# Peptides against a protein of PDB entry 2KNC: the designs that were tried, part 28

Target 1, 74 residues: chain A of PDB entry 2KNC
Amino acid sequence: KGPDILVVLLSVMGAILLIGLAALLIWKLLITIHDRKEFAKFEEERARAKWDTANNPLYKEATSTFTNITYRGT

## One batch from the design tools (peptide; made by RFdiffusion4, then SolubleMPNN)

Design b2_p14_7_s2 (from b2_p14_7, 12 letters changed)
Fold by OpenDDE base, seed 4:
Structure b2_p14_7_s2 (fold): chain B 74 residues (1-74), chain A 14 residues (1-14)
Amino acid sequence: as target 1 above (74 residues)
Amino acid sequence: LLLKLLLELLKKLL
């Protein structure tokens, strides 16, 4: 008995759908990996910019602790 | 590899 034409059509349709779905999943995975790498780089650059702002020699802490060397606690 | 498997499945179907 030759291949049932219905089985041939359904298998070709199923193969096209599976290939299309696999291509979309691969594409989404590649974008997600790319976006996570770019976001990690952005957070690293933001962390460095925060460190450069914290080490700004113009930023004096509002709290200066003076140890009074003449304070003899009674 | 996958393309060869697909071609072998198509040859068995036709």
Scores: peptide ipSAE 0.033, ipTM 0.614, DockQ to the pose 0.211
Fold by OpenDDE base, seed 1:
Structure b2_p14_7_s2 (fold): chain B 74 residues (1-74), chain A 14 residues (1-14)
Amino acid sequence: as target 1 above (74 residues)
Amino acid sequence: LLLKLLLELLKKLL
């Protein structure tokens, strides 16, 4: 009995759908890996920028405690 | 690779 033309058509359609789905999964995986690397780099740069801000001797805290050396609290 | 696997699967179905 010749190959069921319907089974051949459904198998080809199913294979095209599986290839399309696999391509979308690979694409999503590549983007997710890229975004994770970029985010990790951004967090590392932001961590370095926080270290530079914490060690910036030019960053005077907005709270200047004026110790009045002439205030003899009696 | 995937196209060869598909052609082999199609040959087994046929």
Scores: peptide ipSAE 0.039, ipTM 0.647, DockQ to the pose 0.363
Fold by OpenDDE base, seed 5:
Structure b2_p14_7_s2 (fold): chain B 74 residues (1-74), chain A 14 residues (1-14)
Amino acid sequence: as target 1 above (74 residues)
Amino acid sequence: LLLKLLLELLKKLL
């Protein structure tokens, strides 16, 4: 009996759907990897900027800790 | 790979 025309049609439709789904998954994976690398770089730059602010010789802490030499903790 | 497998499956069905 020749190829069941219904089996051929269903196999072609299934193949098109699987190729489309695979292409969407690959595309989403590439975007997700790109966005994660960019976000990791931005978080590293923000972390470095916070550390550089702690080492800024122009930043005077608003809190001067005065050691009261008269406070003998008894 | 997938295209060759699909072509082989199509040849087996035809």
Scores: peptide ipSAE 0.034, ipTM 0.622, DockQ to the pose 0.245
Fold by OpenDDE base, seed 2:
Structure b2_p14_7_s2 (fold): chain B 74 residues (1-74), chain A 14 residues (1-14)
Amino acid sequence: as target 1 above (74 residues)
Amino acid sequence: LLLKLLLELLKKLL
């Protein structure tokens, strides 16, 4: 039986659609992995900046504790 | 891989 031209056309169209969909899925996966790595790096840099702020000798805590030297706890 | 599979399917259909 000679090649059914309709079956050939439908198979080629289906293959192009599957390749296009696979390319979009791979692209989305690569972006999602990239964004997660960039976000993890950003949170690490933010964590480091918080440690540097906690060790900043110019950082005064908003809370001043006054120890009353005359307070003998009853 | 996918292109080789497509070419093999095309050869089986033709």
Scores: peptide ipSAE 0.039, ipTM 0.646, DockQ to the pose 0.319

Design b2_p14_7_s3 (from b2_p14_7, 12 letters changed)
Fold by OpenDDE base, seed 1:
Structure b2_p14_7_s3 (fold): chain B 74 residues (1-74), chain A 14 residues (1-14)
Amino acid sequence: as target 1 above (74 residues)
Amino acid sequence: LLEELLKELLETLL
């Protein structure tokens, strides 16, 4: 029985759709791995900046608590 | 799996 031209056409269309879907999944996976590496690097740089701040005795907190020495809270 | 599906598809086309 000659190849059912409809089955051949549907199989080719299905293969193209599967390749397209696979390419999208690979693309999404690559982006997700990239974003995780960039985020891990950002958190490491932020952790280092926190360590440098904690070890710097010249770091003044941006929050200056003015203790009003004249406040006699009775 | 993929090779088996390709063989089964080829056998159905042939």
Scores: peptide ipSAE 0.030, ipTM 0.608, DockQ to the pose 0.366
Fold by OpenDDE base, seed 4:
Structure b2_p14_7_s3 (fold): chain B 74 residues (1-74), chain A 14 residues (1-14)
Amino acid sequence: as target 1 above (74 residues)
Amino acid sequence: LLEELLKELLETLL
């Protein structure tokens, strides 16, 4: 039986749709992996900047705890 | 399974 022209047309249309969908999924996956790697670098740089700020001798903690040695609790 | 589906597809297209 020669190839049914309808089956050939539907199979080609289905193949094009599947290839297009696969390409979009691969593209989205690559972007998602890229964005996660860039975000991980940004959080590492932010963690380093916080560490450098904590070790800065000019950084005074906003909270100073004073122990009053003369407080005799009655 | 996948190879069998590909053979069936080739037999329908040829």
Scores: peptide ipSAE 0.026, ipTM 0.587, DockQ to the pose 0.130
Fold by OpenDDE base, seed 5:
Structure b2_p14_7_s3 (fold): chain B 74 residues (1-74), chain A 14 residues (1-14)
Amino acid sequence: as target 1 above (74 residues)
Amino acid sequence: LLEELLKELLETLL
């Protein structure tokens, strides 16, 4: 049976749609994996920075507790 | 499998 021009056109359209959908899924997957890896590194670096700050002998707390020695709580 | 499917598709399209 000679090539059904309609079947050929529909098959080409279907193939283009499947390739386009596959490309979008791959792109979304790559972005999602990248974003999750970057967020995990950011939380690790933030955790490390907190530990390094706690061990830094130069860390002055921004809050100075002024003990008023004259405060007799009546 | 994939080559056989491609042959059947080609034979269906010709």
Scores: peptide ipSAE 0.025, ipTM 0.580, DockQ to the pose 0.249
Fold by OpenDDE base, seed 3:
Structure b2_p14_7_s3 (fold): chain B 74 residues (1-74), chain A 14 residues (1-14)
Amino acid sequence: as target 1 above (74 residues)
Amino acid sequence: LLEELLKELLETLL
């Protein structure tokens, strides 16, 4: 049975569509993995920055207790 | 399954 030209054309079109779909799925997967890695890195950097702020000698607490040496309470 | 589909595709294409 000679190759049905219609079957050949439909199979080639189907293969191109499947390759295109596979490429889109791979692309979406790569972006999703990239975004998750970038978000994980961002949360790690944010956590590290929070720890650095807690140990920063320049950190002024919003509440500073001033001992007034001249305050002799009556 | 995939090999059978490939064989059927090859047998329909040849």
Scores: peptide ipSAE 0.028, ipTM 0.596, DockQ to the pose 0.168

Design b2_p14_7_s4 (from b2_p14_7, 11 letters changed)
Fold by OpenDDE base, seed 1:
Structure b2_p14_7_s4 (fold): chain B 74 residues (1-74), chain A 14 residues (1-14)
Amino acid sequence: as target 1 above (74 residues)
Amino acid sequence: LLLELLQEVLNRLL
């Protein structure tokens, strides 16, 4: 009994759809891995920039507390 | 590779 021509056609269509779906999944996976690596690098660079500012002895806080030497607290 | 696998599956169905 030769294969039902409908079964052959449906199997070929199913295979094409599965290949297309697999390609989309691989593409999405590659993008997701790329974006996570880029984001991790960006957060590392931001963490380094914060570290360099926190440990820089030349970093003056934008807020300077001026002790007014003329303030006699009553 | 993928085309060969598709042909092998097709040949097994036929």
Scores: peptide ipSAE 0.041, ipTM 0.667, DockQ to the pose 0.258
Fold by OpenDDE base, seed 5:
Structure b2_p14_7_s4 (fold): chain B 74 residues (1-74), chain A 14 residues (1-14)
Amino acid sequence: as target 1 above (74 residues)
Amino acid sequence: LLLELLQEVLNRLL
């Protein structure tokens, strides 16, 4: 019996859709891995910049805690 | 492997 033309057409359409979906998933996965590596590097650089600011002898904290010695919580 | 599987599927479909 010759190939069922409908089965061949559905198989080719299904294969094209599966290849297209697989390519999109691989592409999205590669971008997501790239973006996470770049974001992790930026967060590490921000963390280091914050630590360098804490060690900057010119950085005076804008908040001074004054212990009010006259504040007896009575 | 993938080519052989595709050829086997094609040979079963023809």
Scores: peptide ipSAE 0.032, ipTM 0.604, DockQ to the pose 0.262
Fold by OpenDDE base, seed 4:
Structure b2_p14_7_s4 (fold): chain B 74 residues (1-74), chain A 14 residues (1-14)
Amino acid sequence: as target 1 above (74 residues)
Amino acid sequence: LLLELLQEVLNRLL
């Protein structure tokens, strides 16, 4: 029995849909991996900038604890 | 492998 023309058409349509879906999934995966690497680099640079700001000797903590040596609690 | 499977599927459809 020669190939049923309907089976050939449905198989070609199914193959095109599967290839298209696979290409979209690969594309989305590549973008997601790229964006995660770029975001990780951005958070590392932000962490370094925060360390440089925290090690800035001009940044005195706004809270100086003065121990009053003259406070004899009566 | 993948090309051989595709060719086997084509040969079964044609």
Scores: peptide ipSAE 0.032, ipTM 0.612, DockQ to the pose 0.224
Fold by OpenDDE base, seed 3:
Structure b2_p14_7_s4 (fold): chain B 74 residues (1-74), chain A 14 residues (1-14)
Amino acid sequence: as target 1 above (74 residues)
Amino acid sequence: LLLELLQEVLNRLL
């Protein structure tokens, strides 16, 4: 029986759709992995910058702790 | 694998 032309056409269309969908999924996955790695580095650098700011000798804390020498803890 | 499966499907359709 010769190839059912309809089955061949539907199989080729299905294959093209699956390849297109797979390519889009791979593309989205690669971007998502790239962006997550870049964002993770950015958050690490931001965290490090926050720790360095806390150790900056020019940083004056908005809160000063005064030890009251007259406080007799009862 | 995927290419071989595609070739097997094509060989069954032709």
Scores: peptide ipSAE 0.036, ipTM 0.635, DockQ to the pose 0.198

Design b2_p14_8_s1 (from b2_p14_8, 11 letters changed)
Fold by OpenDDE base, seed 5:
Structure b2_p14_8_s1 (fold): chain B 74 residues (1-74), chain A 14 residues (1-14)
Amino acid sequence: as target 1 above (74 residues)
Amino acid sequence: LLLELLKALLELLL
């Protein structure tokens, strides 16, 4: 029996859809891995900048706490 | 997998 033309058409359409979906999933996966690596580097640099600010002996806190010696809170 | 699917499709076509 020659190939059922309907079965051939449906199988080719199904194969094209599956290849297209697989290509989109691979593309999305590659982008997601790239973006997570870039975000992890950004958070590491931000963490290092916070540590460098905390350990900078030249960093004078903008907040001067003046203890008012005359303030006896009743 | 993909090559086996293409082979099975070719065997269905021939």
Scores: peptide ipSAE 0.032, ipTM 0.621, DockQ to the pose 0.106
Fold by OpenDDE base, seed 4:
Structure b2_p14_8_s1 (fold): chain B 74 residues (1-74), chain A 14 residues (1-14)
Amino acid sequence: as target 1 above (74 residues)
Amino acid sequence: LLLELLKALLELLL
């Protein structure tokens, strides 16, 4: 029995939809992997920049503790 | 899996 023309049309339509969906899933997966690698690199660079900023001799802490030498607690 | 689906599709088309 030759393939029912309707079954052939539905199988081709289903195959096109599955290929399209698979391509979108692969594309989304590649972007997600790329973005995670770039974000991990950005957080590492930001962590290093915080260490370099903490060691910056030009950074003055906004809080200075003054010991009042004249305060005799009675 | 993918090769079995392709075979089943080919058997449906012949």
Scores: peptide ipSAE 0.031, ipTM 0.608, DockQ to the pose 0.095
Fold by OpenDDE base, seed 1:
Structure b2_p14_8_s1 (fold): chain B 74 residues (1-74), chain A 14 residues (1-14)
Amino acid sequence: as target 1 above (74 residues)
Amino acid sequence: LLLELLKALLELLL
């Protein structure tokens, strides 16, 4: 029995489609893992930068709370 | 594994 030309054609077409889909899924997975790692790093850097901004010696709070020691609440 | 799968596919097609 010679190879069924239809079976060969459909199998080659199916293999190309499966390889293409697998490559797209791997690519999407790699990007998703990369982006999650980069986002986690960005949130850690943002958290550190927020702490450093609180210690900025040039930052004067616009509001100074003075406790009036003479205010004995009646 | 991959070579055996490829061989089994070729044996199905020929």
Scores: peptide ipSAE 0.030, ipTM 0.592, DockQ to the pose 0.085
Fold by OpenDDE base, seed 3:
Structure b2_p14_8_s1 (fold): chain B 74 residues (1-74), chain A 14 residues (1-14)
Amino acid sequence: as target 1 above (74 residues)
Amino acid sequence: LLLELLKALLELLL
């Protein structure tokens, strides 16, 4: 029995669709992994920048606490 | 999966 031409055509179409879908899924997965790695680095750098800002030697706090050595709380 | 699909396609065409 020669291959049914309809079965051959449908199988080829199905294979092309599955390969196309698989390629799109792989592409989306690669982008998603890339973007998550880049975002994780960005959040780490942002976190480090926030911690470094707290130790900026040029930053003068608007409020300075002075210990008054002459204050004896009566 | 992809290799099995290719094999099944080849077995259907021959």
Scores: peptide ipSAE 0.037, ipTM 0.639, DockQ to the pose 0.074

Design b2_p14_8_s2 (from b2_p14_8, 11 letters changed)
Fold by OpenDDE base, seed 1:
Parts: structure tokens; sequence; C-alpha cells
Structure b2_p14_8_s2 (fold): chain B 74 residues (1-74), chain A 14 residues (1-14)
């Protein structure tokens, strides 16, 4: 009866540890999948917003290229 | 036996 009680106690402790580790791994996996999906959606929305801003007729680029027609490249 | 281990665990909890 002594060795059986020790085996039961160690089995319970081992099971609790394995369940705890499995729960942490599942939790981490779920958040990682969630965050990747949300980040992909956010980058897509940000890309769309950037295209919409570039097509805004009121958006003047801070850089204006003036072609100097008087510059005869010698 | 795994069944005997589960039974011993239940007997320890109850």
Amino acid sequence: as target 1 above (74 residues)
Amino acid sequence: DLLALIQALLELLL
C-alpha cells in the first residue's frame, strides 16, 4: 500500500502539471492565432487607408518636382 | 492497471 500511494500522488501531481502546461500552450496558441489574424486585418485596413489617402485630390505631396525648362543641359 | 489507478485516485478524493 505504501508504493501505491506514492504512485497515486506522483500521478496526480504529474497530471496537474501536464493539464496546466497544456492549458498555457492552448492559451498561447489561441492568442497568437488571434493576434496574427487581427494584425493581418489591421495591415490590410491600413493599406486601404493609405491608397485612399494617395487618391485624395486634396493631398499635395510635400515634394514638388519642378522641371526647369530653362536648364539646357550642356 | 490504469483503471485501478483512477479508482485509487477517486477513493483518495472521496
Scores: peptide ipSAE 0.045, ipTM 0.691, DockQ to the pose 0.110
Fold by OpenDDE base, seed 5:
Structure b2_p14_8_s2 (fold): chain B 74 residues (1-74), chain A 14 residues (1-14)
Amino acid sequence: as target 1 above (74 residues)
Amino acid sequence: DLLALIQALLELLL
């Protein structure tokens, strides 16, 4: 008996679905790896830029502590 | 080639 035409159709459909799912999984994996590497690099560059800014003698902290002379801490 | 793979699968199944 030649393979049932239904078995052929289901096998071809199953193969297309498996290829499609494999392609989506590979695509998602590549994006996830890319985004994690890019984010790690961005955080390293941001950390470095913060260190360079902290070492700049012209950098003044945006926070100024004003001592309120009328504040009697109870 | 994807087409050749599909054809080879069809030839194996028919």
Scores: peptide ipSAE 0.045, ipTM 0.682, DockQ to the pose 0.076
Fold by OpenDDE base, seed 2:
Structure b2_p14_8_s2 (fold): chain B 74 residues (1-74), chain A 14 residues (1-14)
Amino acid sequence: as target 1 above (74 residues)
Amino acid sequence: DLLALIQALLELLL
């Protein structure tokens, strides 16, 4: 009995679909890892820039909290 | 190389 041409065709089609799906998953995974690493670096640089700004003695916070010494809350 | 792989697959299939 020769190889069932239909079984071979279906197996090749299935293999191509699985390879295509695997390639798309790998591509999506690589992009997602790349983007998350880039975003993590940008957030670290932004956190560092905020720390450097908070330690800059020229940046007085625009909000002066005046403690009203006469306000005893009930 | 890719053409040789396709040809080897076709020769295995026929």
Scores: peptide ipSAE 0.036, ipTM 0.640, DockQ to the pose 0.086
Fold by OpenDDE base, seed 3:
Structure b2_p14_8_s2 (fold): chain B 74 residues (1-74), chain A 14 residues (1-14)
Amino acid sequence: as target 1 above (74 residues)
Amino acid sequence: DLLALIQALLELLL
């Protein structure tokens, strides 16, 4: 009894679909892990840049509080 | 055997 040609064709089609789906899932997983690692590095570098700016003796805050001595609040 | 050929092709693809 030769293999049922329909069973063979359906098994090949099923295998190709499963392999394709598995490859897409692995690819999506790798991208998601990569993007999370890259974003974490970016936030760390941004945090360091903020600390370096705060320690820069040439950095002046953009906002200065001035007491207007002539302002009587009337 | 056609099944053996398909198995060998799947093993080559994986």
Scores: peptide ipSAE 0.050, ipTM 0.688, DockQ to the pose 0.229

Design b2_p14_8_s3 (from b2_p14_8, 11 letters changed)
Fold by OpenDDE base, seed 5:
Structure b2_p14_8_s3 (fold): chain B 74 residues (1-74), chain A 14 residues (1-14)
Amino acid sequence: as target 1 above (74 residues)
Amino acid sequence: ELLELLLDLLLELL
């Protein structure tokens, strides 16, 4: 019995669909890994910039504590 | 490899 031409056509269609789906999944996975690495780097750089600002000797706190010499807490 | 296996499977089916 020659190969059912229908089985050959369905196998080729199935293979093309599986390859296309696999390529889309690999592409989405690569983008997701890239974006997660970039986002993690930006959050680390932002965290470091906050710590470096705390150690910057040029950072003047916007809060000037005025000691009111006239406030005798009775 | 994977393409050759697919071609061999298609040839065996044919």
Scores: peptide ipSAE 0.035, ipTM 0.660, DockQ to the pose 0.109
Fold by OpenDDE base, seed 4:
Structure b2_p14_8_s3 (fold): chain B 74 residues (1-74), chain A 14 residues (1-14)
Amino acid sequence: as target 1 above (74 residues)
Amino acid sequence: ELLELLLDLLLELL
């Protein structure tokens, strides 16, 4: 029985569609992994910059707590 | 492996 020309055409079309879909999924996966690594690095650098800002000796907290040593509560 | 199985399936179809 010669190959059913319809079966050959449908299988080739199906294979092309599956390869195209697989390539798009791989591409999306690679981008997603890349973006997650870059975002993790960015959040680490931001956390370090925030830590360096919190330890900046020029940054005085806007709140100074003065304990009044002469306050005898009545 | 997966590519070889696909090639074998395509060859068997032909």
Scores: peptide ipSAE 0.036, ipTM 0.656, DockQ to the pose 0.093
Fold by OpenDDE base, seed 1:
Structure b2_p14_8_s3 (fold): chain B 74 residues (1-74), chain A 14 residues (1-14)
Amino acid sequence: as target 1 above (74 residues)
Amino acid sequence: ELLELLLDLLLELL
């Protein structure tokens, strides 16, 4: 019983499609991992920059509450 | 590797 040439052709076509799909999935996975790592690093750097601003004893909040020393609330 | 294994499996099926 010679190999059914149709089964061989369909198996080769199926294999090529599966390899192509696997390559796309691996590519998407690598990009997704890279983007998440880069975003996590960016958020960490932004968090650090906020901490450095918050812990800077020279940082005056833009909201200066001027207690008017001349306000005699009678 | 994976392509070779698949080619070997296809050749064994042939």
Scores: peptide ipSAE 0.042, ipTM 0.677, DockQ to the pose 0.099
Fold by OpenDDE base, seed 3:
Structure b2_p14_8_s3 (fold): chain B 74 residues (1-74), chain A 14 residues (1-14)
Amino acid sequence: as target 1 above (74 residues)
Amino acid sequence: ELLELLLDLLLELL
């Protein structure tokens, strides 16, 4: 009994479809991993920029506490 | 959005 030609054709078609689906899933996974890594870097850089703004020597706090050296609290 | 729609279409076709 030779290999059933229908079984061979269906197996080849199924293999091509599975390879195509696997390639699309791998592609989607690679993009999703890339985008998450890029977003994580962007949030790290944004966090670092906020910390650097807190140490900006040009930042004058809107509230200056003056210690009055002449205030002898009675 | 577009990639989700494409995935849903692929899952519906499968």
Scores: peptide ipSAE 0.032, ipTM 0.673, DockQ to the pose 0.034

Design b2_p14_8_s4 (from b2_p14_8, 12 letters changed)
Fold by OpenDDE base, seed 3:
Structure b2_p14_8_s4 (fold): chain B 74 residues (1-74), chain A 14 residues (1-14)
Amino acid sequence: as target 1 above (74 residues)
Amino acid sequence: TLDELIKKLLEELL
């Protein structure tokens, strides 16, 4: 069977396309794993910052209750 | 070699 030049060309093109697709899938997978790890670190840092704020003796709540000593409610 | 692999793939495909 003589080499079907068309089959060779299509197989090479198909291989290049499959390699390109595989590379894109690997790239997307790596980015997705990276982004999930970065997001997990961000949520951990945010959780730590919340705990640190709660334990900070200098933390003033945004809402302060003032007792007006002069308020004698009639 | 890559050349032998390509040749074998071509021989299998043709």
Scores: peptide ipSAE 0.029, ipTM 0.611, DockQ to the pose 0.093
Fold by OpenDDE base, seed 4:
Structure b2_p14_8_s4 (fold): chain B 74 residues (1-74), chain A 14 residues (1-14)
Amino acid sequence: as target 1 above (74 residues)
Amino acid sequence: TLDELIKKLLEELL
């Protein structure tokens, strides 16, 4: 059976599309893994900075709760 | 094996 030129062309086109899709999936996977590792480092650094700030006696909380003791709630 | 399956597929395609 001589190679059906149509089958060969369609198989080559299909293979190129599958390789392209696989490359995009690998690329997205690598970026996603990179971003997750970078985000994990950022959250660790943020947690350390928060701990260091909590131990700093010069840190004042930006939020102060004031309870008005004279409010009789009529 | 996967290689034998690919070879058979290529022999049917060519």
Scores: peptide ipSAE 0.022, ipTM 0.528, DockQ to the pose 0.104
Fold by OpenDDE base, seed 5:
Structure b2_p14_8_s4 (fold): chain B 74 residues (1-74), chain A 14 residues (1-14)
Amino acid sequence: as target 1 above (74 residues)
Amino acid sequence: TLDELIKKLLEELL
């Protein structure tokens, strides 16, 4: 069977494309896992900073909730 | 082995 040069060329092209796509998917997956771990750490640090602020007796909340007793929601 | 699989694939393709 003479090598079907077309089958060989298509198989090599297909293999290169599949390897390239697999490498991009692995790379994107690794970045996504890294970014999720970093984001989780930043959210934990923000949560701790909020708790530390809430436990500081010198911290005065800048937001005052005023209940308008004259607002009848009609 | 991977080499034997490649050789068999080449023998079937040639």
Scores: peptide ipSAE 0.023, ipTM 0.540, DockQ to the pose 0.107
Fold by OpenDDE base, seed 1:
Structure b2_p14_8_s4 (fold): chain B 74 residues (1-74), chain A 14 residues (1-14)
Amino acid sequence: as target 1 above (74 residues)
Amino acid sequence: TLDELIKKLLEELL
């Protein structure tokens, strides 16, 4: 029986869809690996900045707690 | 080759 032209067309369409899906999955995987490496580098730089801050006795925290000494909360 | 694999797959599917 001659090649079912419909089966050939559907198989080619299916193959193109699978290749497209595989390409999207590979792309997403590459981005996810890139973002994880960049985030790990960012957390390392942030950890270094915290260590430098902890060793600097001149570092004043940007958060000034203003204790309102006039607040007589009953 | 990839072409031969596709041909074999098509021959098994048809």
Scores: peptide ipSAE 0.029, ipTM 0.604, DockQ to the pose 0.117

